# Peptides against a protein of PDB entry 5LHZ: the designs that were tried, part 7

Target 1, 78 residues: chain A of PDB entry 5LHZ
Amino acid sequence: QLLKSVFVKNVGWATQLTSGAVWVQFNDGSQLVVQAGVSSISYTSPNGQTTRYGENEKLPDYIKQKLQCLSSILLMFS

## One batch from the design tools (peptide)

Design b1_p13_1_s2 (made by RFdiffusion4, then SolubleMPNN; from b1_p13_1, 9 letters changed)
Fold by OpenDDE base, seed 1:
Structure b1_p13_1_s2 (fold): chain B 78 residues (1-78), chain A 13 residues (1-13)
Amino acid sequence: as target 1 above (78 residues)
Amino acid sequence: MLSEIRELLRKLS
């Protein structure tokens, strides 16, 4: 269930879920889902493939970039 | 990085 959605210029949409998760739908068709209390993040590529990454796992650069973007978004929500 | 993200999320909840 959706709590609120925010349009982010040149990025896409960020949605806060009632579960506490934040769902980002990027303009490139990829998606990120992150949630406190869950030790992994979920990334969905434009082709629909979903991968979960743990906190001690080496991340691809493009994931790091999207996470930095997400960090900025979360700061906006604060 | 992920821990920082999760901490930010915690503050939003």
Scores: peptide ipSAE 0.393, ipTM 0.854, DockQ to the pose 0.919
Fold by OpenDDE base, seed 5:
Structure b1_p13_1_s2 (fold): chain B 78 residues (1-78), chain A 13 residues (1-13)
Amino acid sequence: as target 1 above (78 residues)
Amino acid sequence: MLSEIRELLRKLS
């Protein structure tokens, strides 16, 4: 269930879920889902492929960039 | 990096 959705200029949409997760839908068609208490994040590419990344593994640069963007979004919610 | 994200999420919950 959705709690709140916000439009982020030049990024896309960010949505808080009742589960505590945050779902970001980027303008390029990709998506990120992150949640407190879960040690992995979920990335969905524009073609619909979903990959989970753990805290101790190397991340592709494009994922790091999106996570940095997510950090800024989360600070906006605080 | 992910740990930082998780910390921010904890503060929002």
Scores: peptide ipSAE 0.393, ipTM 0.854, DockQ to the pose 0.819
Fold by OpenDDE base, seed 4:
Structure b1_p13_1_s2 (fold): chain B 78 residues (1-78), chain A 13 residues (1-13)
Amino acid sequence: as target 1 above (78 residues)
Amino acid sequence: MLSEIRELLRKLS
């Protein structure tokens, strides 16, 4: 279930879920789902392919960029 | 990086 959604200019939409996860839908059609207590993140590419990345895994630069964006969003929620 | 994200999430919970 959705808790609340926030429009982020030049980024997309960020949604807090009742599960405690945060779901970001980027303007490029990609998506990120992150959740406290889960050691991996979920990235969905614009073509719908989903990949999970662990905390000790090397991340593609475009994922790092989106995570930095997410970090800024989370700080805004605080 | 992921640990930092998770820490922020914990603060929101």
Scores: peptide ipSAE 0.394, ipTM 0.854, DockQ to the pose 0.873
Fold by OpenDDE base, seed 3:
Formats: structure tokens, C-alpha cells, sequence
Structure b1_p13_1_s2 (fold): chain B 78 residues (1-78), chain A 13 residues (1-13)
């Protein structure tokens, strides 16, 4: 279930879920889902391919960039 | 990086 959705200019939409997860839908068509208590993140590319990344593995640069963006969004929510 | 994200999420919950 959706708890709150926020429009973020030049980024897309960020939605807080009742599960505690945050779902970001980026303007480029990609998506990120992150959740406290879960050691991995979910990234969906614009073509619909979903990949999970753990905190101990090497992340692609574009994922790092989106995570930095997500960090800024989370700071807005707090 | 992910640890910081999770920490921020914990503060929101």
C-alpha cells in the first residue's frame, strides 16, 4: 500500500510504502526500491529488467548516482 | 553507501 507520494523536480516520483520501503520512479524510466532491514536494493532498468544489489558488491556508477539522489530524497522526508 | 540509506530509512519508520 502507498503511504505518501512526492513529486521531485528533475528526478521523478518518490513513494513511501506502508511496508517501510521507499519506491523511486525516475524520469528516465528506471526504478529503485529500498527498505530498512533488507540488505539489498532493487533496481529496475527502463527496459523492465530488475536486479538486486547487496551492500558488499560493486555497484555500477549509474546506480551510485541514483542512490545519491535517493539519499537527498530521504533527507527531505525526515 | 547502502548502510547510510538504510539508516535514513530507519529514521523514517
Amino acid sequence: as target 1 above (78 residues)
Amino acid sequence: MLSEIRELLRKLS
Scores: peptide ipSAE 0.393, ipTM 0.853, DockQ to the pose 0.874

Design b1_p13_1_s3 (made by RFdiffusion4, then SolubleMPNN; from b1_p13_1, 8 letters changed)
Fold by OpenDDE base, seed 3:
Structure b1_p13_1_s3 (fold): chain B 78 residues (1-78), chain A 13 residues (1-13)
Amino acid sequence: as target 1 above (78 residues)
Amino acid sequence: MLKEIRELLKKLS
Protein backbone atom coordinates (compact mmCIF):
# COMPACT_ATOMS: atom_id res chain seq x y z
CA GLN B 1 0.00 0.00 0.00
CA LEU B 2 1.03 3.59 -0.66
CA LEU B 3 1.88 5.83 2.27
CA LYS B 4 2.75 9.04 0.43
CA SER B 5 3.85 10.14 -3.04
CA VAL B 6 5.86 13.22 -3.93
CA PHE B 7 6.60 14.82 -7.27
CA VAL B 8 10.30 15.46 -7.84
CA LYS B 9 11.05 18.02 -10.54
CA ASN B 10 13.16 16.68 -13.41
CA VAL B 11 13.15 13.21 -11.82
CA GLY B 12 9.66 11.77 -11.54
CA TRP B 13 7.63 10.42 -8.63
CA ALA B 14 8.83 8.97 -5.36
CA THR B 15 6.50 6.90 -3.21
CA GLN B 16 6.93 5.60 0.31
CA LEU B 17 5.18 2.27 0.85
CA THR B 18 3.70 1.00 4.10
CA SER B 19 6.27 -1.82 3.89
CA GLY B 20 9.03 0.75 4.40
CA ALA B 21 10.17 0.54 0.79
CA VAL B 22 10.69 3.57 -1.41
CA TRP B 23 9.58 3.33 -5.02
CA VAL B 24 10.93 5.81 -7.57
CA GLN B 25 9.33 6.12 -11.00
CA PHE B 26 11.75 8.04 -13.20
CA ASN B 27 10.74 10.20 -16.15
CA ASP B 28 12.62 7.89 -18.51
CA GLY B 29 10.25 5.09 -17.59
CA SER B 30 12.65 3.20 -15.34
CA GLN B 31 11.95 2.34 -11.71
CA LEU B 32 13.89 1.69 -8.51
CA VAL B 33 12.66 -0.03 -5.37
CA VAL B 34 14.76 0.02 -2.21
CA GLN B 35 13.96 -1.15 1.30
CA ALA B 36 15.66 -1.17 4.67
CA GLY B 37 16.63 -4.65 5.81
CA VAL B 38 17.00 -5.89 2.25
CA SER B 39 20.55 -6.12 0.93
CA SER B 40 19.55 -5.75 -2.72
CA ILE B 41 17.78 -3.14 -4.82
CA SER B 42 15.34 -3.67 -7.67
CA TYR B 43 15.75 -1.86 -10.97
CA THR B 44 13.16 -2.03 -13.74
CA SER B 45 14.17 -0.77 -17.17
CA PRO B 46 11.76 1.15 -19.42
CA ASN B 47 10.99 -2.05 -21.31
CA GLY B 48 9.90 -3.79 -18.12
CA GLN B 49 12.98 -5.91 -17.44
CA THR B 50 13.66 -6.19 -13.71
CA THR B 51 17.09 -6.85 -12.21
CA ARG B 52 18.16 -7.12 -8.58
CA TYR B 53 21.56 -5.79 -7.54
CA GLY B 54 23.39 -6.67 -4.33
CA GLU B 55 25.83 -4.52 -2.40
CA ASN B 56 28.86 -6.54 -3.50
CA GLU B 57 28.13 -6.27 -7.22
CA LYS B 58 29.66 -3.92 -9.73
CA LEU B 59 26.87 -1.55 -10.72
CA PRO B 60 26.29 -0.10 -14.20
CA ASP B 61 26.91 3.63 -14.43
CA TYR B 62 23.25 4.41 -15.09
CA ILE B 63 22.32 2.59 -11.88
CA LYS B 64 24.92 4.55 -9.92
CA GLN B 65 23.49 7.80 -11.28
CA LYS B 66 19.96 6.89 -10.29
CA LEU B 67 21.13 5.83 -6.83
CA GLN B 68 22.76 9.22 -6.33
CA CYS B 69 19.46 10.79 -7.30
CA LEU B 70 17.68 8.48 -4.87
CA SER B 71 20.02 9.56 -2.07
CA SER B 72 18.92 13.16 -2.61
CA ILE B 73 15.27 12.13 -2.55
CA LEU B 74 15.70 10.22 0.70
CA LEU B 75 17.26 13.29 2.29
CA MET B 76 14.13 15.22 1.32
CA PHE B 77 11.99 12.66 3.13
CA SER B 78 14.01 12.92 6.34
CA MET A 1 26.83 2.95 -2.23
CA LEU A 2 23.98 0.58 -1.40
CA LYS A 3 25.10 0.55 2.22
CA GLU A 4 24.55 4.29 2.48
CA ILE A 5 21.13 3.96 0.86
CA ARG A 6 20.14 1.38 3.44
CA GLU A 7 21.31 3.64 6.26
CA LEU A 8 19.14 6.47 4.94
CA LEU A 9 16.15 4.13 4.72
CA LYS A 10 16.62 3.09 8.33
CA LYS A 11 16.17 6.70 9.37
CA LEU A 12 12.79 6.80 7.63
CA SER A 13 11.56 3.73 9.51
Scores: peptide ipSAE 0.397, ipTM 0.851, DockQ to the pose 0.850
Fold by OpenDDE base, seed 4:
Structure b1_p13_1_s3 (fold): chain B 78 residues (1-78), chain A 13 residues (1-13)
Amino acid sequence: as target 1 above (78 residues)
Amino acid sequence: MLKEIRELLKKLS
């Protein structure tokens, strides 16, 4: 269930879920889901393919960039 | 990087 959604200019939408997760829907059609207590993040590409990434694996640059956006969004929520 | 993200998320939960 959704708690709160915020529009982020030039990025997309960020939504806090009752589960404690944060869901970002980027303008390019990709998505990120992160959650406290879960050691992996979920990335969905514009074509709908979902990949999970853990804390100790190499991340593609485009994922790093989106995570940096997410970091900024989380700071906004605080 | 992911750990940092999760730490930020923990602060919000």
Scores: peptide ipSAE 0.402, ipTM 0.854, DockQ to the pose 0.842
Fold by OpenDDE base, seed 5:
Structure b1_p13_1_s3 (fold): chain B 78 residues (1-78), chain A 13 residues (1-13)
Amino acid sequence: as target 1 above (78 residues)
Amino acid sequence: MLKEIRELLKKLS
């Protein structure tokens, strides 16, 4: 269930879920889902392919950039 | 990096 959705200029939409997850839909069609208590994140590319990344693995630069954006969004929600 | 994200999420929960 969706709790709250926020439009982020030049980024896309960020949505808090009742599960505690945050779902970001980027303007390029990609998506990130992160959740407290879960050690991995979910990235979905514009073509619909989903990949999970753990805390101790090397991340592609484009993922790091989106995570930095997500970090800013989370700080805004606090 | 992911750990930092998760810590921020905990504060929102």
Scores: peptide ipSAE 0.401, ipTM 0.854, DockQ to the pose 0.859
Fold by OpenDDE base, seed 1:
Structure b1_p13_1_s3 (fold): chain B 78 residues (1-78), chain A 13 residues (1-13)
Amino acid sequence: as target 1 above (78 residues)
Amino acid sequence: MLKEIRELLKKLS
C-alpha cells in the first residue's frame, strides 16, 4: 500500500510504499520500482514489458537517465 | 549507480 506520493515536475509521480519500495511513474508511461534489500531494480516500459536489472550489469542509457532522476527524488525525500 | 540508489533507499527506510 501507499505511504505517500509526490508530484515531480516534468518527471511524473513518485510514491513511497509501506514495503520500503519507491515507485516512479514517468510521464512517458514507463515505471521504475526500487527497494532496499533487493539487489535489482524493476523497469516497466510504456508497452508494459518489465525488465529487472542487477547491480553489476550494463544499463541502457535511458535507464541511467531515469535513475538519475530517481536519485534526485530520493535526495528530496530525505 | 544501483548501489547508490539502494543506499539512498536505506536512509528512507
Scores: peptide ipSAE 0.400, ipTM 0.853, DockQ to the pose 0.852

Design b1_p13_1_s4 (made by RFdiffusion4, then SolubleMPNN; from b1_p13_1, 8 letters changed)
Fold by OpenDDE base, seed 4:
Structure b1_p13_1_s4 (fold): chain B 78 residues (1-78), chain A 13 residues (1-13)
Amino acid sequence: as target 1 above (78 residues)
Amino acid sequence: MLSQIRSLLKELS
């Protein structure tokens, strides 16, 4: 279930789920799902391919950029 | 970076 959705200018939509996850739908059509207690993040590219990334693996730059956006969003939610 | 994200998420939970 959706708990709270916010529009983020020049980024997209961010939604807090009742599960504790945060779901970001970026303007470029990609998506990011993160959740406390889970050591990996889920990224879905615009073409629909989903990839999970763990704590100790190298992240693509575009993922890092989106995670930085997410950090800002999470601070906004607090 | 992921640990930072998780820490922020914990604050929201």
Scores: peptide ipSAE 0.412, ipTM 0.857, DockQ to the pose 0.858; fails the geometry check
Fold by OpenDDE base, seed 1:
Order: sequence, then C-alpha cells, then structure tokens
Structure b1_p13_1_s4 (fold): chain B 78 residues (1-78), chain A 13 residues (1-13)
Amino acid sequence: as target 1 above (78 residues)
Amino acid sequence: MLSQIRSLLKELS
C-alpha cells in the first residue's frame, strides 16, 4: 500500500510504498518502480509495455534520464 | 546508476 505521495513539478507523481519501493508516474504516461534489495528496476512505457532492467545491462537514454530524475526525487525524500 | 538508486532507497527504508 501507499505510504506517501509527492507531486513533482514537470515530472509527475512519486509514491513511496510500504514495501520499500518507490513508484514514479511520469507526465508522459510512463512509470518506474524501484526497490532496495531488488537487482532490477521496472519500467512501463506509455503503451503499457513493462520491461525489467538489471544492473549489468546497457540502459536506453530515456531510461537513464528518468533514473537521474528519480535520483533527485529520492534526495528530496530524505 | 542502479547501485546509486538502491543505496538511496536503503536510506529511506
């Protein structure tokens, strides 16, 4: 379940889950879910396709950009 | 990059 949600201007919504995961819903309709203790991240494109990315694979630039944005969001949470 | 994200997440839990 949801712990807390924050609105991020020009980005979307970021929600911390009781599971320890963070769920970002971007304005472009994509979604990103990350969680400590899990070696992969989950990205859902606007068309609903979900892909998991591991720590040792090459990431698309748009994923890198969203992760960088997420990094900034996580810093705000602390 | 993912390791950095995971590290930040650990601080929140």
Scores: peptide ipSAE 0.408, ipTM 0.856, DockQ to the pose 0.873
Fold by OpenDDE base, seed 5:
Structure b1_p13_1_s4 (fold): chain B 78 residues (1-78), chain A 13 residues (1-13)
Amino acid sequence: as target 1 above (78 residues)
Amino acid sequence: MLSQIRSLLKELS
């Protein structure tokens, strides 16, 4: 279930779920899902392909950029 | 980087 959603200018929408996950829907059609207690993140490309990334692997630059954006969003929520 | 994200998420829970 959705707990709350916020519009982020020039980024997209960020939604906090009752599960504790945060779901970001970017303007380019991609998505990120992150959750406390889970050691991996979920990235969905605009074409719908989903990939999970763990903390011990090298991330593509475009993923790093979106994660930095997510960090800013999370700081805003707190 | 992911550990930072997880730490922030824990603060929201």
Scores: peptide ipSAE 0.411, ipTM 0.857, DockQ to the pose 0.867
Fold by OpenDDE base, seed 2:
Structure b1_p13_1_s4 (fold): chain B 78 residues (1-78), chain A 13 residues (1-13)
Amino acid sequence: as target 1 above (78 residues)
Amino acid sequence: MLSQIRSLLKELS
């Protein structure tokens, strides 16, 4: 279930879930789901393909960019 | 980078 959703200009929507996860729906149709206590993140591409990335693996540049954006969003939530 | 994300998430819990 959803706790709250915030609109982020030029980014998309960020939603905090009751599970503790944060779900970002980007304007390009991609999605990120991250959660404390979980060692991997979930990325869904615009075509619906989902990939999980662990903490020690090489990340594509576009994922890094979205994660940097997510960092800023999380700071806004606090 | 993921560790930073996890740290930030912990602050929200």
Scores: peptide ipSAE 0.413, ipTM 0.857, DockQ to the pose 0.853

Design b1_p13_2 (made by RFdiffusion4)
Fold by OpenDDE base, seed 4:
Structure b1_p13_2 (fold): chain B 78 residues (1-78), chain A 13 residues (1-13)
Amino acid sequence: as target 1 above (78 residues)
Amino acid sequence: MLSEIRDQIASLP
């Protein structure tokens, strides 16, 4: 279930879920799901491929950039 | 980095 959705210009949509997760739908067609109680994140590429990344692995730069973007977006929810 | 993001999410209302 959705709690709150925020439109972010030149980025996409960010939605807070009742599960405690935040779901970002980027303009490039990719998606990112991060949940507070889960040690891994979920990234879906524009072609629909989903990959999970854990805390102890090196993240691709484009994932880091999207996470940085998410960090700034989260300020809009507070 | 992930822990920081998760902490931010955990602090959301």
Scores: peptide ipSAE 0.612, ipTM 0.909, DockQ to the pose 0.837
Fold by OpenDDE base, seed 5:
Structure b1_p13_2 (fold): chain B 78 residues (1-78), chain A 13 residues (1-13)
Amino acid sequence: as target 1 above (78 residues)
Amino acid sequence: MLSEIRDQIASLP
């Protein structure tokens, strides 16, 4: 279930879920899901392809950029 | 990096 959604200018929408996950829908059509207590993240590209990344994996730069963006967004939830 | 993000999420109100 949805707890809170925030619009982030020039980024997209970020939604906090009751599951403990945060779901970001970026303006470029990509999506990112990160959940507390889960060791992997989920990235969905604009074409709908979903990939999971673990914390021990080397991340593509564009994923790192989106994660850094997410970190900034999370400060807005506080 | 991922663990840091997850920690932020875990601390959300």
Scores: peptide ipSAE 0.612, ipTM 0.910, DockQ to the pose 0.840
Fold by OpenDDE base, seed 3:
Structure b1_p13_2 (fold): chain B 78 residues (1-78), chain A 13 residues (1-13)
Amino acid sequence: as target 1 above (78 residues)
Amino acid sequence: MLSEIRDQIASLP
């Protein structure tokens, strides 16, 4: 269930879910799901491949960039 | 970084 969806210019859509997750649909076709209380994140590439990343593992730079973007978006939610 | 993001999410209204 969706709580709130916000359009972010030149980024995409960010949606807060009742599950405690935030789902970002980026303009490049990729997706990111981060949930409070869950140590791993889910990234889906534009080709549909989904990868889970846990805490303490090395993240690709493009993932880090998207996470930083998400951090900025979350400030807008509050 | 991930922990901080999760903390932000947990703090959302």
Scores: peptide ipSAE 0.612, ipTM 0.909, DockQ to the pose 0.846
Fold by OpenDDE base, seed 1:
Structure b1_p13_2 (fold): chain B 78 residues (1-78), chain A 13 residues (1-13)
Amino acid sequence: as target 1 above (78 residues)
Amino acid sequence: MLSEIRDQIASLP
């Protein structure tokens, strides 16, 4: 279930879920799901391919950039 | 990086 959604200018939408996850829908058509208590994140590319990334693996730069963006977005939920 | 983001999420109201 959706708890809170915020529109982020030039980025997209970020939604806090009752599951403890945050779901970001980027303007480029990609999606990112990060959940508290879960060691992996889920990234869906614009073409619909979903990949899970764990804590100990090297992340692509574009994933790192989106995570940094998410960090900034989370300030909007406080 | 991932753990830090998850910690931020865990602290959300």
Scores: peptide ipSAE 0.610, ipTM 0.909, DockQ to the pose 0.861

Design b1_p13_2_s1 (made by RFdiffusion4, then SolubleMPNN; from b1_p13_2, 4 letters changed)
Fold by OpenDDE base, seed 2:
Structure b1_p13_2_s1 (fold): chain B 78 residues (1-78), chain A 13 residues (1-13)
Amino acid sequence: as target 1 above (78 residues)
Amino acid sequence: LLSEIRELLASLP
């Protein structure tokens, strides 16, 4: 279930879930789901392909960019 | 980077 959603200008929508996860829907159609206590993140590309990334693996630059953006978003929730 | 994200999440209400 959704707890709250915030509009992030030039980024998309960020939603906090009752599960504790944060779901970001980017303007480019991609999505990120992150959750405390879970060692991996979930990225869904605009074409619908979902990939999970763990703590110790190399991240594509576009994922890093979205994660940096997510850092700023999370500060908005704090 | 991922660890930073998770730490930020852990601080959320």
Scores: peptide ipSAE 0.429, ipTM 0.863, DockQ to the pose 0.827
Fold by OpenDDE base, seed 5:
Structure b1_p13_2_s1 (fold): chain B 78 residues (1-78), chain A 13 residues (1-13)
Amino acid sequence: as target 1 above (78 residues)
Amino acid sequence: LLSEIRELLASLP
């Protein structure tokens, strides 16, 4: 269930779900899903490939950049 | 970074 969707200029859309997850759809076609209580995040590339990353893994720079952006978005939800 | 994200999520309504 969708709770709230916000447009983020030059980034895309961020949606909060009743599940406790936040879903970000970036302008480049990629997506990030972060879920409260889950130790991993989900990244979907523009081609549709989905990869899960745990906090113990070394993240690609482009993922780190998007996560940093997500951090800013989450602060906006507060 | 992921831990920070999860902490922020935990504080959301």
Scores: peptide ipSAE 0.426, ipTM 0.862, DockQ to the pose 0.799
Fold by OpenDDE base, seed 3:
Structure b1_p13_2_s1 (fold): chain B 78 residues (1-78), chain A 13 residues (1-13)
Amino acid sequence: as target 1 above (78 residues)
Amino acid sequence: LLSEIRELLASLP
């Protein structure tokens, strides 16, 4: 279930789920899902490929950029 | 970075 969806200009849509996850759908067609209590995040590329990234592993720069964006979004939610 | 994300997420209402 969806709790709240917010439109983020020049970014996309961010949705808070009842599961405790936040789902971001970026304008470039990529997606991020992050959830409290889970040590990994889920990234889906525009081509539909999904990859899980955990703590302490090297992240591609484009993922870091998305995560920084997500950080700003989460601050807005709070 | 991921730790910060998780901390922020955990603090959400």
Scores: peptide ipSAE 0.427, ipTM 0.862, DockQ to the pose 0.828
Fold by OpenDDE base, seed 1:
Formats: C-alpha cells, sequence, structure tokens
Structure b1_p13_2_s1 (fold): chain B 78 residues (1-78), chain A 13 residues (1-13)
C-alpha cells in the first residue's frame, strides 16, 4: 500500500510504501525499489527488465546515478 | 552506497 508520494522535479515520482520500501518512478521510464532490511535493490529498466543488485556486486554507472538521486529524495522525506 | 541508502530508509517514519 502507498503511504506517501512526492513529485520530484526533473526526476519523477517517489512513493513510500507501508512495507518500508521506497519506490521511485523515473521520467525515463525506469523504476527503483529499495527497502530497509533487504540486502538487495530492484531496478526495472524502461524496457521492463527487472534486475536485483546486492551489496557486493559492481553496479552500472546509471544505477549509481539513480541511487545518488535517491539519496537526495530521502533527504526530502526526512 | 546501498547500505547507506537502506540506513536512511530505516530512519524514515
Amino acid sequence: as target 1 above (78 residues)
Amino acid sequence: LLSEIRELLASLP
């Protein structure tokens, strides 16, 4: 269930879920789901392919960029 | 980076 949704200029929408996850829907059509207590994140590319990434693996630069953006978004929620 | 993000999430109400 959705708890809170915020519009992020030039980024997209960020939604806090009752599960404790944050779901970001980017303007480029990609999506990112992160959750406390879960060791991996979920990234969905614009073509609909979903990939999970863990702590000990190399992240593509575009994923890192999305995560940096997410850091800024989380500060907005605080 | 991921762990930092998750820790930030854990601090949210």
Scores: peptide ipSAE 0.425, ipTM 0.862, DockQ to the pose 0.886

Design b1_p13_2_s2 (made by RFdiffusion4, then SolubleMPNN; from b1_p13_2, 4 letters changed)
Fold by OpenDDE base, seed 3:
Structure b1_p13_2_s2 (fold): chain B 78 residues (1-78), chain A 13 residues (1-13)
Amino acid sequence: as target 1 above (78 residues)
Amino acid sequence: MLKEIRELLASLP
């Protein structure tokens, strides 16, 4: 279930789920799902392809940028 | 950076 959805200017929407996950829907059509207690993240590209990334693997630069954005969002939620 | 994100998630209400 959805707990809270926040519109983030020039970024998109960020939604907290009761599962402990945060779901970010970016303006470019991509999505990130991160969840407490889970060591991997889920990225969905604009074309709908989903990839999971672990904590110790190399991340594409565009993923790093979105994660940096996510970090800022999470700080706003705290 | 995933560690930082996980820490932030864990601190959310």
Scores: peptide ipSAE 0.440, ipTM 0.868, DockQ to the pose 0.804
Fold by OpenDDE base, seed 4:
Structure b1_p13_2_s2 (fold): chain B 78 residues (1-78), chain A 13 residues (1-13)
Amino acid sequence: as target 1 above (78 residues)
Amino acid sequence: MLKEIRELLASLP
């Protein structure tokens, strides 16, 4: 279930889920899901391909950029 | 980076 959705200018929409996850839908059509208590994140590219990334692996730059956006969003939610 | 994000997430209401 959706708990709270926030429009983020020049980024997209960020939604807090009752599951403890935050779901970001970016303007470029990609998506990012981060879940409390889960050590990996889920990224879905605009073409629909989903990839999970863990804490100890190298991240593509475009993922890092989106995670930086997410960090800012999380601070806004706090 | 991911750890920091997860820590932020865990701190959310």
Scores: peptide ipSAE 0.444, ipTM 0.870, DockQ to the pose 0.819
Fold by OpenDDE base, seed 1:
Structure b1_p13_2_s2 (fold): chain B 78 residues (1-78), chain A 13 residues (1-13)
Amino acid sequence: as target 1 above (78 residues)
Amino acid sequence: MLKEIRELLASLP
């Protein structure tokens, strides 16, 4: 379930889950889920396609940008 | 990059 949600201007919504995950819903319709203790992240494109990315693989630039945004959001949560 | 993200996440209350 949801722990707390924050609105991030020009980005979207970021929600911390009781599971320890953070779920970001971007304004472009994409979504990102990261979970402590899980070695991969989940990205869902606006068309609904979901892809998991691991720690040792090359990431698309748009994923890197969204992860950088997520990093900033996580700092706000702390 | 992912490792750092997960470490930040793990540090959250």
Scores: peptide ipSAE 0.442, ipTM 0.869, DockQ to the pose 0.868; fails the geometry check
Fold by OpenDDE base, seed 2:
Structure b1_p13_2_s2 (fold): chain B 78 residues (1-78), chain A 13 residues (1-13)
Amino acid sequence: as target 1 above (78 residues)
Amino acid sequence: MLKEIRELLASLP
């Protein structure tokens, strides 16, 4: 279930879930799901393909960009 | 980078 959703200008929507996860739905149709107690993140591309990334893997540049954006969003939630 | 993200999440109320 959803706790709250915030609209982020030029980014999309960020939603905090009751599970403790944060779900970001980007304007380009991609999605990120991150959770404190989970060592990996979930990225879904606009075409619906989902990939999980662990904390020790090399990340594509477009993922890094979205994670930097997510970092800023999380600071706003705090 | 992912570790930092998860740490930020852990600080959320």
Scores: peptide ipSAE 0.445, ipTM 0.870, DockQ to the pose 0.787

Design b1_p13_2_s3 (made by RFdiffusion4, then SolubleMPNN; from b1_p13_2 with D7K Q8L I9L)
Fold by OpenDDE base, seed 3:
Structure b1_p13_2_s3 (fold): chain B 78 residues (1-78), chain A 13 residues (1-13)
Amino acid sequence: as target 1 above (78 residues)
Amino acid sequence: MLSEIRKLLASLP
């Protein structure tokens, strides 16, 4: 269930779910899902491949960039 | 980085 969706210029859409997760749909077709209480995040590439990333593992630079963007979005939500 | 993301998420209303 969706709680709130916001349009982020030049980024995409960010949606807060009642589950406590935040779902970002980027303009490039990729997606991120992050949830409080879960130590991993979910990244879906434009081709539909989904990968989970946890703490203490090396992240691709493009993932780090998406996460920095997500961080800014979360600050806006607060 | 993920820890900071989770902290922010946990603070959301």
Scores: peptide ipSAE 0.441, ipTM 0.869, DockQ to the pose 0.862
Fold by OpenDDE base, seed 4:
Structure b1_p13_2_s3 (fold): chain B 78 residues (1-78), chain A 13 residues (1-13)
Amino acid sequence: as target 1 above (78 residues)
Amino acid sequence: MLSEIRKLLASLP
């Protein structure tokens, strides 16, 4: 269930879920889902492929960039 | 990096 959705200029939409997760839908068609109690993040590419990334693995640069964007969004929510 | 994200998430209502 959705709690709150915000439009982020030049980024897309960010939604806080009742589960505690935050779901970002980027303008490029990709998506990120992050959850406080989960050690991994979920990335969905524009073609619909979903990949989970954990704390101890090397992240692709484009994922890092999206996570940095997410950090800014989370600061806005707080 | 993920740790930072999770810390921010934990601060959300």
Scores: peptide ipSAE 0.442, ipTM 0.870, DockQ to the pose 0.842
Fold by OpenDDE base, seed 2:
Structure b1_p13_2_s3 (fold): chain B 78 residues (1-78), chain A 13 residues (1-13)
Amino acid sequence: as target 1 above (78 residues)
Amino acid sequence: MLSEIRKLLASLP
């Protein structure tokens, strides 16, 4: 279930879930889901393909870019 | 990078 959603200008929507996860829906149609206590993140591309990334694997640059955006979003929630 | 994200998330209320 959704706890709260915030609009992030030039990024999209960020939603905190009751599970403790944060779900970001980017303007380009991609999505990120991150959760404390879970070692991987979930990325869904605009075409609907979902990939999980762990701690020790190389991330595509576009994923890194979105994660930097996510860092800023999380600071907004704090 | 992922660990930093998760640490930030863990600090949320």
Scores: peptide ipSAE 0.443, ipTM 0.871, DockQ to the pose 0.795
Fold by OpenDDE base, seed 1:
Structure b1_p13_2_s3 (fold): chain B 78 residues (1-78), chain A 13 residues (1-13)
Amino acid sequence: as target 1 above (78 residues)
Amino acid sequence: MLSEIRKLLASLP
């Protein structure tokens, strides 16, 4: 269930879920889901392909950029 | 990077 949704200028929408996850829907059509207590993140590309990334693997630069954006969003929620 | 993100997330109300 959705707890709170916020519009992020030049980024998209960020939604906090009752599960403890944050779901970001980017303007480019990609999506990112992160959750406390879960060791991996979920990224969905604009074409609909979903990939999970863990702590010990090398992340593509575009994923790192999305995560940096997410960091800023989380600060907004605090 | 991911662990820091999750730590921030865990601190949210």
Scores: peptide ipSAE 0.438, ipTM 0.869, DockQ to the pose 0.886

